# Peptides against a protein of PDB entry 6TME: the designs that were tried, part 4

Target 1, 324 residues: chain A of PDB entry 6TME
Amino acid sequence: NRLKRAYIALQAWKKAFYSDPFNTAANWVGPDVCSYKGVFCAPALDDPSVLVVAGIDLNHADIAGYLPPELGLLTDVALFHVNSNRFCGVIPKSLSKLTLMYEFDVSNNRFVGPFPTVALSWPSLKFLDIRYNDFEGKLPPEIFDKDLDAIFLNNNRFESTIPETIGKSTASVVTFAHNKFSGCIPKTIGQMKNLNEIVFIGNNLSGCLPNEIGSLNNVTVFDASSNGFVGSLPSTLSGLANVEQMDFSYNKFTGFVTDNICKLPKLSNFTFSYNFFNGEAQSCVPGSSQEKQFDDTSNCLQNRPNQKSAKECLPVVSRPVDCS
Target 2, 324 residues: chain A of PDB entry 6TME as posed
Amino acid sequence: NRLKRAYIALQAWKKAFYSDPFNTAANWVGPDVCSYKGVFCAPALDDPSVLVVAGIDLNHADIFGYLPPELGLLTDVALFHVNSNRFCGVIPKSLSKLTLMYEFDVSNNRFVGPFPTVALSWPSLKFLDIRYNDFEGKLPPEIFDKDLDAIFLNNNRFESTIPETIGKSTASVVTFAHNKFSGCIPKTIGQMKNLNEIVFIGNNLSGCLPNEIGSLNNVTVFDASSNGFVGSLPSTLSGLANVEQMDFSYNKFTGFVTDNICKLPKLSNFTFSYNFFNGEAQSCVPGSSQEKQFDDTSNCLQNRPNQKSAKECLPVVSRPVDCS

## One batch from the design tools (peptide; made by RFdiffusion4, then SolubleMPNN)

Design b2_p20_3_s2
Fold by OpenDDE base, seed 2:
Structure b2_p20_3_s2 (fold): chain B 324 residues (1-324), chain A 20 residues (1-20)
Amino acid sequence: as target 1 above (324 residues)
Amino acid sequence: SSAEERLAEILAELRAERAA
């Protein structure tokens, strides 16, 4: 019965293909769905004597089409990987029936519409990758209530603010890059106890960086470049004991870049170019260390090459934003 | 395949969760 439902679902999906350039679904014929290319069967969790479709992997198939609602019949699927295709439309709400969903990767497609809230209905979800699509609107705060290992949201059309619930996330990797997020980074960010990598690149974020960033002891990558952040770098950044890659470039930061930041023990690359910093410690100067790479280009630093003109600097430097 | 191997790991994890 379960394999029959899977057959119905997979045939409906094949019918929803507009183009299959590699003929990936060429062998999707007949009731033996377990022989289908990209379809993986396994014993059912509730009854090991029953064989079910447990995984789909159509990565890099360049298939054009959409996801039909009949995919909701694949109730035993725990792994759904369809990245690097040309699927369009929305994620069907019928996928809520896939209660075993563990990894959901629809990245590098042409999906549109709001955040696929159906992903929030999956109790066992650990991996969510929806990057490189055209999802839009607000990010639901509930996404960070889930016990996800990784959250990839980059290269979409998400708007509005980052939810305060971000602090509840247990994810090791979170990407917000190349969206349209606005507002401040929530102070609750410091509560992300398992965070290793976080990327904010290329949004409309603004305001001062919260001091609580310094509580992210496990962070190895912190990139806040290409935003509208203002004020000085928080002194608490000295607490980032494991940071290796740090990027604050292309913002509106002011003030002094301190030794405490540039001497972080694991720091390999620190980019703070294209800001309005008016001073830096000697340890921050590019070339000062063989083990660390720095970029101080296009700031308001004295006696450094490739800096902004006095005319450009004066209006900003003379009116520093007070983040206190 | 790599997907099959990953799936096996996932299913093992899900089974463990049910047993707990």
Scores: peptide ipSAE 0.696, ipTM 0.963, DockQ to the pose 0.954
Fold by OpenDDE base, seed 3:
Structure b2_p20_3_s2 (fold): chain B 324 residues (1-324), chain A 20 residues (1-20)
Amino acid sequence: as target 1 above (324 residues)
Amino acid sequence: SSAEERLAEILAELRAERAA
């Protein structure tokens, strides 16, 4: 009996709660699991006459505890949303039995350990949100082989390089922000055919931006701020026909910010402050457009306010990195 | 609830995938 298994799982989970400030699980009593707060039942996909636990939503419950292995008994769960709690420990490998998992949101918790590779075992997974945790180590390349719509990895402890498999991703939104990723952005990035938003903020990424970024025709948000990127902006950025928000601030870019970039047709905000740019087109000057917002603060621009001193600029500007 | 609505959408998609 599937509901009996669910009962075992949910009771084990309740037992794994250290604190339930809002008494969310107060009604988690008895065999009628479909009446449990935050538990949602639906007809089974393989047998519509059978009622099963298909979803869990405990968002914003401030529950402290861990995920026990018995959760693997919830084999019919397709939606698992437990964000904004205080769950700790690791994601149980027993969750591999949840073959219908479609959306997995464990964001804003206290999970630790390596990337939860159990997520890779879910064939139907479309949404993965593990942001605002303490996951660490390398990002498995296989994550981008999956047909995900969104991948949220930001605010963790991930390190090493971004896998070259990123080009295989079909995700529209990918966040790497506020981790410890290093190395270059893979050239394969241009192959992300469905990408709308990508965020690299606050990592240790370096090197030149790949020219292939210009192939991201559908991207509306591109944020690479607060990294260690060097060289000039790729001329191919003129191909970003749909970009609205672009941020390259707090890097070590040099060279000239071209008219072709600043006149991108959908560009709304372009921030390239806190770099070492030594020139900009007139179209890039803040206040030059009512439709676009620019920030050129703290560069090496002449006749612009709030720029770096000659002392700060000269060592970098005189030795530009050749990305060719 | 919003979760119930989203779940219904998900299940519909899963059913469609099985039918394909």
Scores: peptide ipSAE 0.693, ipTM 0.962, DockQ to the pose 0.957
Fold by OpenDDE base, seed 1:
Structure b2_p20_3_s2 (fold): chain B 324 residues (1-324), chain A 20 residues (1-20)
Amino acid sequence: as target 1 above (324 residues)
Amino acid sequence: SSAEERLAEILAELRAERAA
């Protein structure tokens, strides 16, 4: 009996709660699990005459506890949303039995350990949100081989380089922000055919930006701020026909910011402050457009306010990095 | 609830995948 298994799982989970400030699980009593707060039942996919637990939504419940292995008994769950709680520990491997998993949101919790590789075992997974946790270590390359729509990894403790497999991703949104990623952005990034938003904020990424970024025709948000990127902005960025928000601030970029970039047709905000740019086109000057907002603060630009001193600029500008 | 609505959509997609 699937509901009996669900009962066992949910009771084990309730027992694993250290704190339930909103008494979310107060009604988690008895065999009628479909009446449990945050538990949603539906007809089973393999037998419409059988009612099963198909979804869990405990978002914003501020529950402290952990995920017990008995959760693996919830084999019919396709939606698992438990964000904004205080769950700790690791994601149990027993969740591999949840073969219908479609959306997995454990964001804003206290989870630790390596990337939850159990997510790779879910054949139907489309949405993965593990942001705002304490996951660490390397990102498995296989994550980008999956047919995901969204991948949220930001605000964790991930290290290593961005996998080359990123180009295989079909995701429209990918966030790497506020981790410890290092190395260069892979050239394969240009192969992300469905990409709309990508965020690299606040990592330890370095090197030159790959020219292939310009192939991201559908990208609307590209944020690479607060890293260690060097060299000039690729001329191929002129190909970002749909970019609206672009941020390269707080890097070590040099060279000239061109008209081709600043005149992008959908560009709304372009921030390239806190770099070592030594020139910009007139179209890049803040205030030059009513439709676009620019920030050129703290560069090495002549005749512009709030720029770096010559003492700070000369050592960097005089030794430009060749990205060719 | 929003979760119920989203779940219905997900299940519809999963059913479609099985039928294909």
Scores: peptide ipSAE 0.716, ipTM 0.964, DockQ to the pose 0.957
Fold by OpenDDE base, seed 5:
Structure b2_p20_3_s2 (fold): chain B 324 residues (1-324), chain A 20 residues (1-20)
Amino acid sequence: as target 1 above (324 residues)
Amino acid sequence: SSAEERLAEILAELRAERAA
C-alpha cells in the first residue's frame, strides 16, 4: 500500500523534526496522510484508481530537523518544496526511489556534504534549487546533462572548476554565485542555446572570458562580477543582442570598453567598475544615455572621476594579458 | 494552494511524457 508507505515516511520525518515553531506537522496524525498540512495527494500515474502522495510543500515553515532515509518511501512525489527551513544533514540517497521528481527545492536550509548526486538519478527533474545551503566539493559534470529548466547553486561552498558540460545545459537560468568555483569559464558556454540568465558573482574564477559568450543570443542577464578575470572584454560580446543586465565589476580586466558593447540594443545596466580598463567609448560614459546606466568607477580611465591612482594602474595596464 | 496548482501542472506534463 503506497499510502501506508507514505505514512511511515511522514511519521519518520515528523520524528526527525527538532523544532516546528508554526506547528506545521501538528495535524500529521493518523493514516490519512492526504489530510496532512503541506502534503498533496493525486491519482497515481500508473494507476488512476490509486491515490498517492505526489507533492510536499513545507516552504517557510522554519522547521529544524533532518531528512530521514524513510523519505525514500515517498516514491510518487513529483514536487518537493521545503525551502526556508532549518533542515540539516545530507540529502538521503534513498530519494533515488523518487523517480517522478520534477521540482526539487531545498533552498535556504542548512544542508551539508557534497553535491546531492541523488538529484542526478531523477530522470524527469526540471527544477533544481539547492541555493543557500552549505553544500561543498566539486560540481558533478553530469548536472548539465540533465534537461533542467533552472539550476540554482548559489550561496554554497562548492569548489573546483565549472564543468565543460555546461554547454549541454538547456536551462534558462543558472546561478553559480557566492561559491568557491575556480578556473576559467568553459568555452562551451556559448552552446547554451536556451540560456537567459547566468550569474557567476563572487567566486574565484579567473582567466580570460571566452569569446563564445557572444553566442548567447538569448541571454538577458550576465553577471561575472567579483572574480579574478583578466584581459580585455571579448569583441564578440557585441553579439549579445538581448542582454539587459551585464556586470563585470570587481575583476582585473584591462583594455578598452568599446562602443559595440555599450550600444547593445537591449542593454539597460552595464557595470564595469573596479577593474583596470584604460579607456572607454563615449557611449560607455555614465550619464551619456538616459536609457542605459553605466558604472566606470575605479578603473584606469583618464579624465573620469573616482579612478585608481597611476601607481596602482601602471603595473597592470602596462602588462595587459593577451587573450587571443 | 499554489503548490497544489503547480503539482497539477507537473502531473499533466508527466502524463504527457508517458503517452509520448
Scores: peptide ipSAE 0.691, ipTM 0.962, DockQ to the pose 0.949

Design b2_p20_3_s4
Fold by OpenDDE base, seed 5:
Structure b2_p20_3_s4 (fold): chain B 324 residues (1-324), chain A 20 residues (1-20)
Amino acid sequence: as target 1 above (324 residues)
Amino acid sequence: SEVEERLAEILEELRKELAA
């Protein structure tokens, strides 16, 4: 009996709660699991005459606890949303039994350990949100082999390089922000055919930006701020025909910010502050356009306000990194 | 509810995938 298994799982989970400040699980009593708050039942896909637990939504419940292995008994769950709780520990490997998992949102919790590789076992997964946790270690390259629509990894403790397999991703939104990623952005990034938004904010990424970024024709948001990028901006950025928001601030970029970048047709906001740029086109000057917002603060620009001192600029500007 | 509606959509998509 699937509902019986669900009952066992849900009762085990309730037992794993350390705190339930809103008494979300107060009605989690008895065998009628479909009446449980945050539990959603539907006819089974393999047998419409059988009712199963198909969804869990405990978003914003502020529940403290962990995910017990018995959750693996919820084999019919396709939607698992436990956003904004205080769940800790690891994602149990027993969740591999949830072969219908479609949306998995465990964001804004206290999960720890390596990347939850169990997510890779779900053949139908389309949405993965693990942001605002304490996941650590390397990002498995295989994550980008998944047919995910969105990948939210930001605000964790991931380290190492971004896998070159990123180019295989079909996701429209990918966030790496506020982790400990290092190394260069892979050149394969240009192969992300469905990419609309990508965010690298606040990592330890370095090196030159790959020219292949210019191949991201559908990207509307590109944020690489607060990293250690060096060299000049790729001239190929002129190919970002749909970019609206672009941020390169708080890096170590040098060189000249060109008209071809600042005149991008859909560009509404371009922030390149807190770098070592030594020149900019007139089209890049803040206030030059009513439709576009620019920020050139704290660079090495001549005749502009709020720039770095010559003492700060000279050591960097005089030794430009060759990205060729 | 919004969750129920989304779940219904998901289940429909899954049904299509499994039938293919």
Scores: peptide ipSAE 0.722, ipTM 0.971, DockQ to the pose 0.930
Fold by OpenDDE base, seed 4:
Structure b2_p20_3_s4 (fold): chain B 324 residues (1-324), chain A 20 residues (1-20)
Amino acid sequence: as target 1 above (324 residues)
Amino acid sequence: SEVEERLAEILEELRKELAA
């Protein structure tokens, strides 16, 4: 009996709660699991005459606890939302039995350990949100082989390089922000055919931006701020026909910010402050457009306010990194 | 509820995928 298994799982989970400040699980009593707060039942896909637990939503419940292995008994769950809680520990490997998993949101918790590789076992997964946790280590390359619509990895402790497989991703939104990723952005990034938003903020990324970024025709948000990128902005960025928000601030970029970039047709906000740019087109000057907002603060620009000193600029500007 | 609606959508998509 699937509901019996669900009962076992949910009771085990309730037992794994250290704190339930809103008494979310107060009604988690008895065999009628479909009446449990945050538990959603539906007819089974394989047998419509059978009622199963198909969804869990405990978002914003501020529950402290862990995910017990018995959650693997919830084999019919397609939606698992437990964001904004205080769950700790690791994601149980037993969740591999949840073969219908479609949306997995464990964001804003206290999960630790390596990337939850159990997510890779879910063939139908479309939404993965593990942001605002303490996941660490390497990002498995296989994550981008998944047919995901969204991948939220930001605000974790992930290290190492971004996998080359990123180009295989079909996700429209990918966030890497506020991790410890290092190395270069893979050239394969240009192959992300469905990408709308990508955020690299606050990592240890370095090297030159790949020219292939310019192939991201559907990108509306591109944020690479607060990294260690060097060299000039790729001329191919002129190909970002749909970019609205672009941020390259707090890097080590050099060279000239071109008219072709600043005149991108959909560009609303372009921040390139806190770099070592030594020139900008007139179209890049803050205040030059009513429709576009620019920030050129703390560069090596002549005749602009709030720029770096010659002492700071000369050593870097005189030795530009050639990305060609 | 919003969750129920989303779940219904998901289950419909899954049904399509499994039938294919």
Scores: peptide ipSAE 0.727, ipTM 0.971, DockQ to the pose 0.929
Fold by OpenDDE base, seed 2:
Structure b2_p20_3_s4 (fold): chain B 324 residues (1-324), chain A 20 residues (1-20)
Amino acid sequence: as target 1 above (324 residues)
Amino acid sequence: SEVEERLAEILEELRKELAA
C-alpha cells in the first residue's frame, strides 16, 4: 500500500542521515509514518478513504545526509520543505514520480550538480526554492515555461546566459542573485506580466539593459547591482509605475540619470552608486526628497561628494557605449 | 500547524486542478 511505500522511503532516508543534531528522526520508527516528526499525512486526492504522506517539512533541522532514490516512493507528496539542512549530493531523478509536487524547497543545503531537471517534470509545481546550494551549469530554458509563482535560484553556481524564455514566466518573484550568469538580460523580460520582484545581484551579466524592462508595470523590486552592465539607463524605465526598490549600483553604467526615473511615483530607494554616470537630474540628488532615498556615490558626477577621480572617469565617460 | 494549514491549501488547489 501507499503508506508501506512511504515507510520504505522514510526509512531509507533516515539511513541516509549522517547527522541529526536535533534528533528529528528519532521517532521515525515503525510503520506509522504519519506520526513521524516532519511527516504530514492527508487523505489521498484520488481516494479520500486512503491516508497518504502528503507533506514533508524538515526545515531548520540541520540534518546532514543525502536524498536517496527511495524518496521516489513518496508519490503523494505535494509539499517538500527541507531548507536549512546539510543535505548533499544530487536531487534524485526518482522524484519524478512525485507528480503532485506543488512546493519544493531545498534551499540552504549542500546540493550539487546541474539544475535539478526533475523539477521540470512536476506538472503542478508552483514554488521552487533551490537557493543557497551549489547547483551549477546552465539554467534550463524550460524552467520558465512552468506556471511557477516563485523561482529562487540565488546563491548557487549557475552559469551561462539567462534563457530567453524568461518572458514566459508567470512568477511574481524571481531571484538570480549571486550566481555566475553572463550575457545580456533578454529583451523578453518585458513579457513577465506578473513579475513583482526580480533580483540579478552579483552575477557577470553585461551589455545594455533592454528597453523592455520598462514594460514591467507590476515590478516593485528591481535589483541589477554588482554586474557588468554598460550604457545608459533605458528611458523606458519611466514606465515602472510600481517600482519601490531599484538598484543599479556596482556596474559600468554611463550617461545621465534622468528626472523621469527619479520621480517614479512609488520609488522609495534608488541606488545607482559605483557606476560612471556623468550627470543626474536634481530630483536624483540624495537629500532632494524626504520620501525617496538616493545614492549617487562613486560616479562621475560634477559637484557631488565621494565621486571617482577624473583619471578614473575620463577613459570610460569619453567612450560611452551606444545601446541603440 | 502552519505547515498543516499550507498543506491543506495546496491539496485543495490540487483538487481543483485535477478536477478541471
Scores: peptide ipSAE 0.722, ipTM 0.971, DockQ to the pose 0.930
Fold by OpenDDE base, seed 3:
Structure b2_p20_3_s4 (fold): chain B 324 residues (1-324), chain A 20 residues (1-20)
Amino acid sequence: as target 1 above (324 residues)
Amino acid sequence: SEVEERLAEILEELRKELAA
């Protein structure tokens, strides 16, 4: 019965293909769905004597089409990987029936509409990749209530503020890059206990960096480049004991870049170019270390090459934003 | 295959979660 439902779902999906350049679904004929290319069967968790469709992997198939509602019949699917295709439309709400969903990768497609809230209904979801699509609107705060290992949101059309619930996230990797997020980074960010990598590149984020960033003891990658951040770097950044890659470039930061930041023990690359910093410690100077790479280009530093003109610097440096 | 191996790992984790 379960395989029969899977057959109905997969045949409906095949009919929803506009183009299948590699003939991926060419063998999607007949009731033996476990032989279908990209379809993986396994014994059911509730009854090991029953074979069910447990995984779909159509990565890099360049298939054009949409996801029909009948996909909700694939109730035993725990792995759904369809990245690097040309699927369009929205994620069907019928996928709420896939209660075993563990990894959901629809990245590199042409999906549109709001955040696929159906993903929030999956109790066992650990991996969510929706990057490189055209999802838009607000990010639901509830996304960070999920026990996710990784959250990939980059290269979409998400807007509004980052939810305060971010601090509840147990994810090790979170990407916000190349969206339209605005406002400040929530102070609750420091509560992300498992965070290793966080990327904010290329948004409309602004305000001061919260001091609580310094509580991210396990972070190895912190990239806040290409935003509208202002003020000085928090002194608490000295607490980033494991940071290896740090990028604050292309913002509106001011003040002094301190030894405490540049001497972080695991720091490999620190880019703070294209800001309005008016001073840096000797340990921050490019070439000062063989083990660390620094970029101080296009700031307001004295006696350094490739800096902004006094005309560009004066109006900003003379009116620094007080983040205290 | 790599997918089959990953799926087996996932199903084992799910089994543990559902049993807890």
Scores: peptide ipSAE 0.717, ipTM 0.970, DockQ to the pose 0.932

